Peptides against a protein of PDB entry 2AZE. Designs and how they scored, part 90

Target 1, 148 residues: chain A of PDB entry 2AZE
Amino acid sequence: AQECQNLEVERQRRLERIKQKQSQLQELILQQIAFKNLVQRNRHAEQQASRPPPPNSVIHLPFIIVNTSKKTVIDCSISNDKFEYLFNFDNTFEIHDDIEVLKRMGMACGLESGSCSAEDLKMARSLVPKALEPYVTEMAQGTVGGVF
Target 2, 101 residues: chain B of PDB entry 2AZE
Amino acid sequence: GRLEGLTQDLRQLQESEQQLDHLMNICTTQLRLLSEDTDSQRLAYVTCQDLRSIADPAEQMVMVIKAPPETQLQAVDSSENFQISLKSKQGPIDVFLCPEE

## One batch from the design tools (peptide; made by RFdiffusion4, then SolubleMPNN)

Design b1_p16_6_s2 (from b1_p16_6, 6 letters changed)
Fold by OpenDDE base, seed 3:
Structure b1_p16_6_s2 (fold): chain B 148 residues (1-148), chain C 101 residues (1-101), chain A 16 residues (1-16)
Amino acid sequence: as target 1 above (148 residues)
Amino acid sequence: as target 2 above (101 residues)
Amino acid sequence: MLHLKTPFSGTKVFTL
């Protein structure tokens, strides 16, 4: 029946939306874990050192990283007010946002790649509200989305 | 029948989506709390050592860009053009280089 | 640990 067909279309629409939301949720969880873990790390480090790091030795979030070979020639043009920058490279470059940097630092406990040790998983769980713990576990096990 | 089955499926999917929405709201709330906590923001930083662990400045030039919110970034990385353009409307952009040592 | 430096203090400046 036509009505059934319409509902099937809607079903597919909802399934796709759910998949998208699952991806978004996972990213949000990773961000939360990464941020909290970073803060915790730095808090501990400062406590141990009994002092904060030198102000110009740290980069506060948010930020973007650009990296390229040291041999890459970079031409940079800057507006007078520093509102606009133009970088021209003679070779390829990479751009990473702060979240990606944190992930690569291990701040997300390897949860993003499913390479989460038992200790990492314990840490990850400790950094999220109780309601999110099951989902963190699913992420670590690679079982997210298996309910559908 | 088929209609009944599909209707039930849609209801189940709705419940699943609502659960996801709830979890997402929890996450968003936590992130907001972090952003609003002054101490957390003070401690939300990476060091040059951290950056070296990601991309060794001995081999790679590592440039850090700090820009105001809503700054536009466009990048072209092709055989014919390698370019990054930044346009801020809310303030100056700062760029830093991670030292090799 | 050394401070990060502004790499482009001598870059070309243009007027928009």
Scores: peptide ipSAE 0.025, ipTM 0.882, DockQ to the pose 0.039
Fold by OpenDDE base, seed 4:
Structure b1_p16_6_s2 (fold): chain B 148 residues (1-148), chain C 101 residues (1-101), chain A 16 residues (1-16)
Amino acid sequence: as target 1 above (148 residues)
Amino acid sequence: as target 2 above (101 residues)
Amino acid sequence: MLHLKTPFSGTKVFTL
């Protein structure tokens, strides 16, 4: 009886760990797809334009964005060496990391929400190693919620 | 019996976890390769047009923050206080505005 | 492509 109880505890521990790893893997896959897709897009764009974009027209990863209403007043205090910034807003703001920006740009092909078209899914699969393709398919179908 | 069943379940879960670990290793390897590739890093950028698609500057003010690794970011967003604090240890922080046009 | 505005400097109050 005690041995069975110990094994049941271990079973639950492993199930939880697997669930956590599934979530981590999904995020890693999305990051990989988004990044590769972004690079590919920009490479093609530069080739067609026959030149890179002006340096001040692009923002390289990594970055974060902060957005707020245009009516929001922002007080910004900056140290002399620019090592410290303090922003005070008179209303709510949003913060987004670069990965979230890429997702909203469609760089993850809608895989993050399981809203892939056939073309999107094809693109997503093409941007990962073969071993990850089945998992990408499961993500698109929303069938990764259970135990692996 | 019950003991044998649980033992078998644990073995199956171990196999599943090993498969996950393998896939994660593949994925992390790919990400490292991308981070180490100079050409990929050169092409890893977004444009103002991209940012406008996320938050239209006609309606939203959009700031972009570029900070060195391990920069501390603290944010408070409540009815009493709306604040963002940035503290870098490795270099200057750059903040840009996305133009409306 | 249009350029991003230059980085902030000093202490400023912004209203867009």
Scores: peptide ipSAE 0.023, ipTM 0.880, DockQ to the pose 0.037
Fold by OpenDDE base, seed 2:
Order: C-alpha cells, then structure tokens, then sequence
Structure b1_p16_6_s2 (fold): chain B 148 residues (1-148), chain C 101 residues (1-101), chain A 16 residues (1-16)
C-alpha cells in the first residue's frame, strides 16, 4: 500500500513536469515559427523592393514595447551612462516583448491560440523540422497532451 | 494489480518525457541555428507599421526599448502607481518612439 | 539620474 502511494506521488510529479515541458516546447515552437516567418516575410519584402529598408525605419530583435494612452503623462529619468531608466506614468500601460509582438503580427500563424486557418497551418508546418510537424498539428487542434 | 498498473504508467510517462526532451532539443537547435545565421539576424526586424498593428499610435503612445541581455525590468501597474524601471549591466539602453505618421 | 524636462527628450524617433 505504501509503495503504491509513493508511486502515485511520483506519477503526479512526473505529470506536472511533463506539463511544464509541454508548455516550454510549445513556446519554443512558436518562437521558431515566428522568427522564421518574420525573416521570410522581410526577405521577400526586400526582394520586392529591390533594397533593404531604411536603417531608421526598422527595429531589430530583441526589443520590448511599452504602450499607453496618448493622454498618459510620463516622467522619465535616465542615468548619465544610460544604463538605468525610470518611467513614471499617471495611468496604466502595457508591456510586450518581441515574441508577443510577433505573435500579434500573425507571425506564429495563429498557432498560439490554436485557431489556425488551413493556410496558416500549412505555413506553420513548413517552418519546422519534420519531427515537429505532428506536434504543430496537435497545437493547432488544441489536442496537445491528450494522451496523458 | 494496482502496483503493476502504476509501474506501467510511470514507464509510459518516462517515454513521453523522453520524447518531449528530444523534440525540445530539436527546437533549441533550430533556434540556435537561426541565431548563428547572419542573414537571418539581419532580417529579424519589425517596422513602425508592424508596431501600429499592435498599438495604434493615433490613440496610443508606442515606445520601443532595446536593452542588452540580462537587463532588469521591473514594472508596477496598480491603482497606487505606474512605473517601469530598467537597469542594464552590460551597456546602454536605447529608447525609440513610433511616430503617429 | 538625470530627470528629463520633457519626456523622451533625446529619444530617437524612427520613421518609415
């Protein structure tokens, strides 16, 4: 009886660990798809334009975005060496990392929400190694982890 | 019996975890390859138009922050105060604004 | 720290 109880505890621990790894894997897949899709988009755009974009018109990864109402009052303090910044707002703000920006741009093909069109799913599959395609399909269907 | 069933379940979970580890290794390898590819890094950028699609500058002020790796970001968003603190150890922090037009 | 008289003084504005 005690041995069974110990194994049940271990089972639960392993299930939780697997769940965490599934989440990590999904995020890694989304990052991979988003990055590759972004690169592909920009490569195509530059080819169509026959030139790269002006240097001052683009922001290279990595970055973060902060947005707030245009009516929000912001106070900013900067250290002499620009190593430290302090922003004070009089109202709420939002912070987005570059991955989230890419997701909202559709670079992850809607896979992050499990709401891919057939075309989006095709694109997503094309941007990952063959071994990951089944997992991408499961993500799109929202069936990841169904075997556990 | 119960013991045999649990033992079998644990073996199956071990196999599942090993499969996940393998897939994660594939993913991390792909991401590393992307980071090592000069052309990919050159093309890894967004435009102001992209940012407008996330937050419309007609209604929102959009600020872009580029900071060195391991930069500390602390944010407070509460009814009491709204604050962002950035502390870099490796180099200067750059701040950009997305124009409305 | 240096307090900015106007928020984002010296901040770069990128354009299309």
Amino acid sequence: as target 1 above (148 residues)
Amino acid sequence: as target 2 above (101 residues)
Amino acid sequence: MLHLKTPFSGTKVFTL
Scores: peptide ipSAE 0.025, ipTM 0.879, DockQ to the pose 0.035
Fold by OpenDDE base, seed 5:
Structure b1_p16_6_s2 (fold): chain B 148 residues (1-148), chain C 101 residues (1-101), chain A 16 residues (1-16)
Amino acid sequence: as target 1 above (148 residues)
Amino acid sequence: as target 2 above (101 residues)
Amino acid sequence: MLHLKTPFSGTKVFTL
């Protein structure tokens, strides 16, 4: 019947929306874990050193990274007010946002790739509110995707 | 029947989405709290050692870009064009280099 | 628009 067909279309619409929100939530969780873990690491390091690092030795979030071979020739132009930059390379380059950098640093505890050790998972769980812990567990197991 | 089954499915999906929205709200709240905490923001940094773990300056040139919110970034990486364009409307862009040891 | 003498003229460098 047409009524059933309409409901089936709506069902599919909702399923797709849920799937997209699941992906968004996973990314948000990874960001939260990575940020909190970074702050925790740095706090501990500064406590152990009994001093903060020199100002020019650290880069605060947010940032992006650009890397290329040391052999790459780069032409750079800049506006007078530094509002505009143009970089021309003679070879390929890579761009990474700060979240990706934190993930590669292990700040997300390997949760992003489902490669958590038991200790990593414990850390990840400890960095989120109680309500998010079950979802973190599902992420680690690769079981996210079903309706819950 | 079939109609009743579909109706039940839609109701369950609605409840599931509401639960998902709730979790997202919790998560965004936590992120906001971090952004509002001055001490956390002071500690939200990476070092040159961290950057070396991503790309070794002995082999790669590592450039850090600090740009104001909503800065436009255009990147082209093709066989005939390798380019990055940055355009800020809210302030100057800062560029840093990660030195070798 | 000014062309930089080097790709990173005027940039800051990390200190160890």
Scores: peptide ipSAE 0.027, ipTM 0.881, DockQ to the pose 0.034

Design b1_p16_6_s3 (from b1_p16_6, 6 letters changed)
Fold by OpenDDE base, seed 2:
Structure b1_p16_6_s3 (fold): chain B 148 residues (1-148), chain C 101 residues (1-101), chain A 16 residues (1-16)
Amino acid sequence: as target 1 above (148 residues)
Amino acid sequence: as target 2 above (101 residues)
Amino acid sequence: MLHLKTPFKGVKTFTL
């Protein structure tokens, strides 16, 4: 019936929306874990050193990084007010945002790949509110996506 | 029947989405609290050592970009050309290199 | 996520 067809279309639309929200939530959780873990790491490190690191030795979030071979030639044009930059490379490059950097640093406890050690999972769970712990567990197990 | 089944599915999806929204609200609240905490923001940094762990400056040139919000980044990475364009709306962009050592 | 690690044709635009 036409009514059933309409409901099936709506069902599919809602399923896709839910999938998108699930992806967004997972990213938010990873960000939360990464940020809190980073802060915790640095707090502990500064306590051990009894002082903060030299100001010019740290990069505060947010940032992005660009990396390329040391052999790559880069031409850079900068506006006078530094509002505009243009980089021309003679070879390939990579761009990573700060979250990606944190993930590669292990700040997200490997949760981003759905492959956490027991220790990493414990850490990840400790860095989120209680209500999010089950979702973190599902992420670690790669079982996120279930919809009832 | 089929209609009843679909109706039930939609109801379940609605409940799932509501739960999802709730979790997202919790998460965004936590992120907001983190962003509003001065001490946390003070400690929200990486070091050159961290960056070296991601891309070793012995092999790679590592460029750090600090840009204000709403900065546009356009990138082309192909056999034809390799380019990055940055355009800020709110202020100057800072770019610096991560030293090898 | 601003992550570019593989070559591509065309222009990708990111907002920071």
Scores: peptide ipSAE 0.028, ipTM 0.881, DockQ to the pose 0.773
Fold by OpenDDE base, seed 4:
Structure b1_p16_6_s3 (fold): chain B 148 residues (1-148), chain C 101 residues (1-101), chain A 16 residues (1-16)
Amino acid sequence: as target 1 above (148 residues)
Amino acid sequence: as target 2 above (101 residues)
Amino acid sequence: MLHLKTPFKGVKTFTL
């Protein structure tokens, strides 16, 4: 009885760890797809334009986005050396990391929300190593972690 | 029996976890390759057009923050205070505004 | 509207 109890505790521990790793893997896959897709898009765009964009017209990763209503008043205090910033808003704001931005741009092919067309899924699969393709498929179907 | 069943379950879970570990290693390797590739990093950018597709500057003010590693970001968003504080220890922080088209 | 305040003059603001 005691041995069985110990094993049940261990079983639950492993199940939780697996669940965590699944979540981590999914996020890593999304990041990989988003990054590769972004690079691919930009490479193609530059080739078509026959030139890179002006340096001051693009923002390289990593970055953070802050957005708020256009009507929001923002007071910004900046140290002389630009090491410190203080922003005061008179209304609510949103903060987004670069990965979230890429997802919203569709760089993850809608895989993050299971909103993949056949074309989106094809693109997503093409941007990962072969070993990860089955997992991408499961993500698109929402079947990850169904039964172990 | 119950003991045998639990033992078998644990073995199966171990195998599943090993498979996940393998996939994660593959994935992290790919991400490292991207970070180490100079050309990929050069091409890892977004434009104002991209940002407008997410938050239109006609309606939303969009500010981009580029800060060095280990920069502290503190945000307060409540009815009483709406504040963002940034403090870097590795170098200057750059702030960009995304203009309207 | 953004109001920039600095302790000293000369801080540059960047726009995309």
Scores: peptide ipSAE 0.025, ipTM 0.881, DockQ to the pose 0.033
Fold by OpenDDE base, seed 3:
Structure b1_p16_6_s3 (fold): chain B 148 residues (1-148), chain C 101 residues (1-101), chain A 16 residues (1-16)
Amino acid sequence: as target 1 above (148 residues)
Amino acid sequence: as target 2 above (101 residues)
Amino acid sequence: MLHLKTPFKGVKTFTL
């Protein structure tokens, strides 16, 4: 009885760990797809152009985005060495990391929301190693974790 | 019995976790390769046009923050306090505004 | 893209 109880506790712990790893894997896959897709897009664009974009016209990863109404008043306190910033807003704001930005740009091919067209899915699969393709398919179908 | 069932379940879960670990290793390897490829990193950028497509500066002010690794970000977004605090330990933080046009 | 204001000596505050 005690042994069974101990194993049940271990079972539950492993189930939770697996669940966490599934989420982590999905995010890693989305990151990989988004990054590769972005690089591919930009490479193609630069090849079609005669020159790379102007240096001050692009934002390299990594970055964070903060957006708020253009009517929002923002007070910024900044240290001399620029090591510390304090922003005070008079209204609500949003924060997005670069991955979320890429997702919203469609760089993850809509895989993150299951809104993946046939062409999007084809692109997504082409951007991952062969071993990950089945998982990408499961993500697109919303069937991840069905084996448990 | 119950003991045998639980033992079998644990074995199956172990196999499942090992499979996940394998896939994660593959994925992290790919991400590392991307980070080590200088050309890929050179091309890992978004434009102001990209940002305008997801957060139009005509309606929203878009601020871009580039900070060194391990920079601490604290945000408070409540009805009475709207604040972002940034603290870097490894270097200066750069902040940009995305132009409206 | 435009940089925000350059920090002053010490801690300074400005409105964007």
Scores: peptide ipSAE 0.030, ipTM 0.884, DockQ to the pose 0.038
Fold by OpenDDE base, seed 1:
Structure b1_p16_6_s3 (fold): chain B 148 residues (1-148), chain C 101 residues (1-101), chain A 16 residues (1-16)
Amino acid sequence: as target 1 above (148 residues)
Amino acid sequence: as target 2 above (101 residues)
Amino acid sequence: MLHLKTPFKGVKTFTL
């Protein structure tokens, strides 16, 4: 019947929307874990050093990094007010946002890549509210989305 | 019948989505709390050593870009040109180089 | 090759 066909379309639409939200939630969880883990690491390090790092020795979030071969020639044009930058490279470059940097640093405990040890998983769970712990477990197991 | 089954499926999907929304709200709240906590923000940093761990300045030049919100970044990577354009609307952009040592 | 969140080649605009 036409009514069933319409509901099938709606069902598929909702499934797709749920899939998108699952991806968004996973990213949010990874961000939360990474941020809290970073803060915890730095707090511990500063306590051990009995002082904070020099102000110009650290990069606070948010940031973006650009890396390229040291052999790459870069032409940079900067406006007088520094509102506008133009970089021209003679070879390829890479851009990474701060979240990706944190992931590569292991701040997300390997949860993003399924490389989560028992200790990593324990850490990850400890850095989220209780309500999110089951989802963290599912992420580590690669079983997200089994609710329907 | 099929109609009843589909209706039930849609209701279950609604409940699943509501659960996801709830979890997302919890997570967003936690992130907001972090952003509003002065001590957390003070400690939300990486070092050049951290950056060297992912891109060694001995082999790679590492630039750090700090820009105000809503800054546009255009990246072009093609055979014709390799370019990054930054345009800020809210203030100056700072670019730093991570030293090798 | 442009390394972002996903492999990319061409033109892409980001909002910071």
Scores: peptide ipSAE 0.027, ipTM 0.880, DockQ to the pose 0.467

Design b1_p16_6_s4 (from b1_p16_6, 6 letters changed)
Fold by OpenDDE base, seed 5:
Order: C-alpha cells, then sequence, then structure tokens
Structure b1_p16_6_s4 (fold): chain B 148 residues (1-148), chain C 101 residues (1-101), chain A 16 residues (1-16)
C-alpha cells in the first residue's frame, strides 16, 4: 500500500541520517580522546621536567602538516601581508591535519582503527564522560553500525 | 501487520537518533570545555619529536602551517601539477620547519 | 606577490 511505501521511504531516510550521525559521533569521540590525551601527556611531561618546553620547540593546535621528499624542489610565493601562499612542487606531497597527526601519534589509543589493547581501551574510556564509555567500547570492538 | 511493524520501527529509529543526538551534545560540550580552558589550550601542542614520528626529517621535509580559521586550502597532486594554495581572510599565515635531530 | 628564493625564507624553525 501507498502508506507502507511512504513509511519505508521515511525509514530509509532515518537510517541514512543515523549512519551519518554515528560517523560524526565517532570522529568527535576520537577528537576528544586525542586532545585530552595530548594535554595529559604534556602536563605530565612538564611536571617531570619541572619546566615548560622552550617556546620555539612546540606547535600549538590547530595546525596542518605538509611533507615531501627532501629532494623535492619547492617554489614558494607569499603576499606582503602573508594572507596568501602558493607552493609549487616538482613531485608529490602529503597533507595531514592536526587530528590525523594526533591519531598517528597514538593519542586516540588506536581506537580509530580498532587496534587498541585492553590498556589502550581503558585509557580511552577514562578520557570520556561515563555516558560515552559504552560507545567507546563498541568502537573498539568494531560493533558500531547497528541501530540502538 | 506490515504497517504496524513499520510504524514501530520508525518509533525505535526516532529513539535511537535522539540517543545519538544526546551523545553528540555531550561530546560537543566536552570539546567546548577544552577550548575554553586556558591551561588545556596551553598544553595542546606537539613537539618536533612528535612530528619526527610521523615523517622523518632526515628523509622528508616537514612543514607546519598555522592559519586562521576559515583559511582556504587548495591542493593539486597529479603527474602534471603539484601545488598548494593558501588564502586567509582573517590574518597572516605562519609557516614552520621541523629541523633534523 | 613576493617570490621567495627559498621556499621557507622568513619562516620559523623549531629549536631543540
Amino acid sequence: as target 1 above (148 residues)
Amino acid sequence: as target 2 above (101 residues)
Amino acid sequence: MLHLKTPFKGTKVFTL
């Protein structure tokens, strides 16, 4: 019947929206874990050293990374006000945002790839509010994707 | 029947989405709290040692770019063209290099 | 637009 067909269309719409929100939530959780873990690491390191790092030895978030072979020839043009940059390379390059850098540093505890140990999972859980812990567990198990 | 089943499914999906919205609100709240905490922001940094773990400066040139929010980044990576264009509307762009150890 | 002789002229470098 037409009524059932309409409801099936709506069902599919809601399922797709839920799937999108699940992906967004997972990314938000990973960001939260990575940021808190980074802050915690640095706090501990500064306490152990009893001093902050030199100003020119650290880069604060946010940032992006560009890397290429040291053999790559790069031409750079900049505006006088430094509002515009143009980089020309003679070979391939890579771009990474700060979140990706943090993930590769292990700040998300391997949760992003489902490759976390029991201790990694414990750390991840400790860095989120209680309400998010079950979802972190599901992420670690790779069981996210079902509807609640 | 089929109609009743679909109706029930839609109600369950609505509840599931509401739960997701709730969890997302919790996450965004936590991230906001981090952004508003001066000490957290002071400690939200990476070192050259961290960057070396991502790309070895002995083999790779590592460039760090700090740009204001809403800066446009255009990248072309093809056999014919390798280019990055940055355009900021809110302030200057800063570029840093990670030296070799 | 200013063309740089080196790609990172005027940039900051990490210090250890």
Scores: peptide ipSAE 0.025, ipTM 0.879, DockQ to the pose 0.034
Fold by OpenDDE base, seed 4:
Structure b1_p16_6_s4 (fold): chain B 148 residues (1-148), chain C 101 residues (1-101), chain A 16 residues (1-16)
Amino acid sequence: as target 1 above (148 residues)
Amino acid sequence: as target 2 above (101 residues)
Amino acid sequence: MLHLKTPFKGTKVFTL
């Protein structure tokens, strides 16, 4: 009885760890797809334009986005050395990391929300190593984390 | 029996976890390759047009913050205070505005 | 609207 209890505790521990790793893997896959897709898009765009964009017209990763209503008043205090910033808003704001931005741009092919067309899924699969393709498929179907 | 069943379950879970670990290793390797590739990093950028697709500057003010590693970001968003504080220890922080089209 | 406050002149927010 005691041995069975110990094993049940261990079983639950492993199940939780697996669940955690599944979430981590999914996020890593989304990041990989988003990054590769972004690079691919930009490479193609530059080739078509026959030139890179002006340096001051693009923002390289990593970055953070802050957005708020156009009507929001923002007071910004900046240290002389630009090591410190203080922003005061008179209304709510949003903060997004670069990965979230890429997802919203569709760089993850809608895989993050299970909103993949057949073409989106094809693109997503093409941007990961072969070993990860089945997992991408499961993500698209929403079947990850089913019965182990 | 119950003991045998639990033992078998644990073995199966171990195998499943090992498979996940393997996939994660593959994935992290790919991400490292991207970070180490100079050309990929050069091409890892977004444009103002991209940002407008997320938050239209006609309706939303969009600010981009580029800060060195280990920069501290503190945000307060409540009815009483709406504030963002940034403090870097590795170098200057750059802030950009996305203009309207 | 953005109001910049700096201890010295010359610091600014950059525009893309």
Scores: peptide ipSAE 0.026, ipTM 0.879, DockQ to the pose 0.033
Fold by OpenDDE base, seed 3:
Structure b1_p16_6_s4 (fold): chain B 148 residues (1-148), chain C 101 residues (1-101), chain A 16 residues (1-16)
Amino acid sequence: as target 1 above (148 residues)
Amino acid sequence: as target 2 above (101 residues)
Amino acid sequence: MLHLKTPFKGTKVFTL
C-alpha cells in the first residue's frame, strides 16, 4: 500500500516533468525553425541585392521590443554609463522578445499556432534534422501530447 | 495488480522522457551550431520593415532594446503604474526607435 | 541604483 502510494507520487512527478519537457522541446524547435528561416531569407535577399543592408538599418538578435500607443508619454531616465534605464509610461505597453517577433513575422511558419499551410509545413520540415520531422508534423496537427 | 501497473507505467514514462531528452539534445545542438556560425549570426537580423509589419509605427511607437546578457528587466503594467526598469551588469544598453515611415 | 539622467540627455539614440 505504501509502496503503491510512493510510486503514484513518482508517477505524477514524472508526468509533470515530461509535460514541461514537451513544452521546452516545442519552443526549441520553433526557435530553430525561426532562426534558420530568418537567416535563409536574409541570405537570399542579400544575394539578390548589390550590397548588404546598411549597418544601422537592421537589428541583430537578440533584442527586446517595447510598443505602446503613439499617444503614450514616455519618460526615460538613463544612467551616465547607460547600464541602467527607467521607463515610465502614462499608459499600458507591450513587451515582446525577439522569438515572438520572429513568430509574428511568420518565420516559424505558423507552426506555433497549428496554422500551417502545406508549403509552410514543407518549409518547417526542411529546417530541422530528420529526427525532429515527426515532431514537427505532430505540432502542425496539434497531436503532440496525445501519447500520454 | 496496482503495483505491477504502476511499475509498468513508470517504465513507459522513463522511455518517453529519454526520447524527449534525445530530441532536445538534437535541437540544442542545432541551435549551438547556429550560434557558432559567424555568417548565420551576421544574417540573424530584422529590419524596420519587419517591425512595421507586426507593430505599425503609424499607430504604435516601437522601441528596440539591446542589452548585454543577464540584464535584469522588471516590468510593471497596472492601472496605477506603467514602468520598465533595466539593469545591466556587463555593459551599456542600446535603444533604437523604429520610424513611422 | 546609479544616478539617472532625464530623458536621453547625453545618450545617443538610433533611429532605423
Scores: peptide ipSAE 0.026, ipTM 0.878, DockQ to the pose 0.036
Fold by OpenDDE base, seed 1:
Structure b1_p16_6_s4 (fold): chain B 148 residues (1-148), chain C 101 residues (1-101), chain A 16 residues (1-16)
Amino acid sequence: as target 1 above (148 residues)
Amino acid sequence: as target 2 above (101 residues)
Amino acid sequence: MLHLKTPFKGTKVFTL
């Protein structure tokens, strides 16, 4: 019947929307874990050193990094007020945002790549509210999406 | 029948989506709390050593860009040109180099 | 190699 056809279309639309939200939630969870883990790491490090790092020795979030071969020639034009930058490279470059940097640092406990040890999983779970722990477990197992 | 089954499926999907929304709200709240906590923000940093673990300054030039919110970033990486353009509306942009050592 | 072109002398990329 036409009514069933319409409902099938709606069903598919909702499934797709749910899939998108699952991806968004996973990213949010990874961000939360990474941020809290970073803060925890640095707090511990500062306590061990009995002092904070020199202010010009650290980069606070948010930031991006650009890397290229040291052989790459970069021409940089900067406006008077430093509101505008133009970089011209003679070869390829890479751009990474701070979240990607944190992931590569292992701040997300390998949860993003399925490389989560038992210890990493324990850490990850400890850095989220209780309500999110089951989802973290599902992420580690690669079984996200089994709610329906 | 099929109609009843589909109706039930849609209701279950609605409940699943509501659960996802709830979890997302919890997560967003936690992130907001982090952003509002002065001590957390003070500790939300990486070091040059951290950056070296991603791209070794011995082989790669590593630039750090700190820009105000809503800064436009345009990047072109093609055979014709390799370019990054930054345009801020809220203040100056800072660019730093990570030293090799 | 980085070449900075700025309208003001002294504007440069800083090393952390």
Scores: peptide ipSAE 0.026, ipTM 0.878, DockQ to the pose 0.034

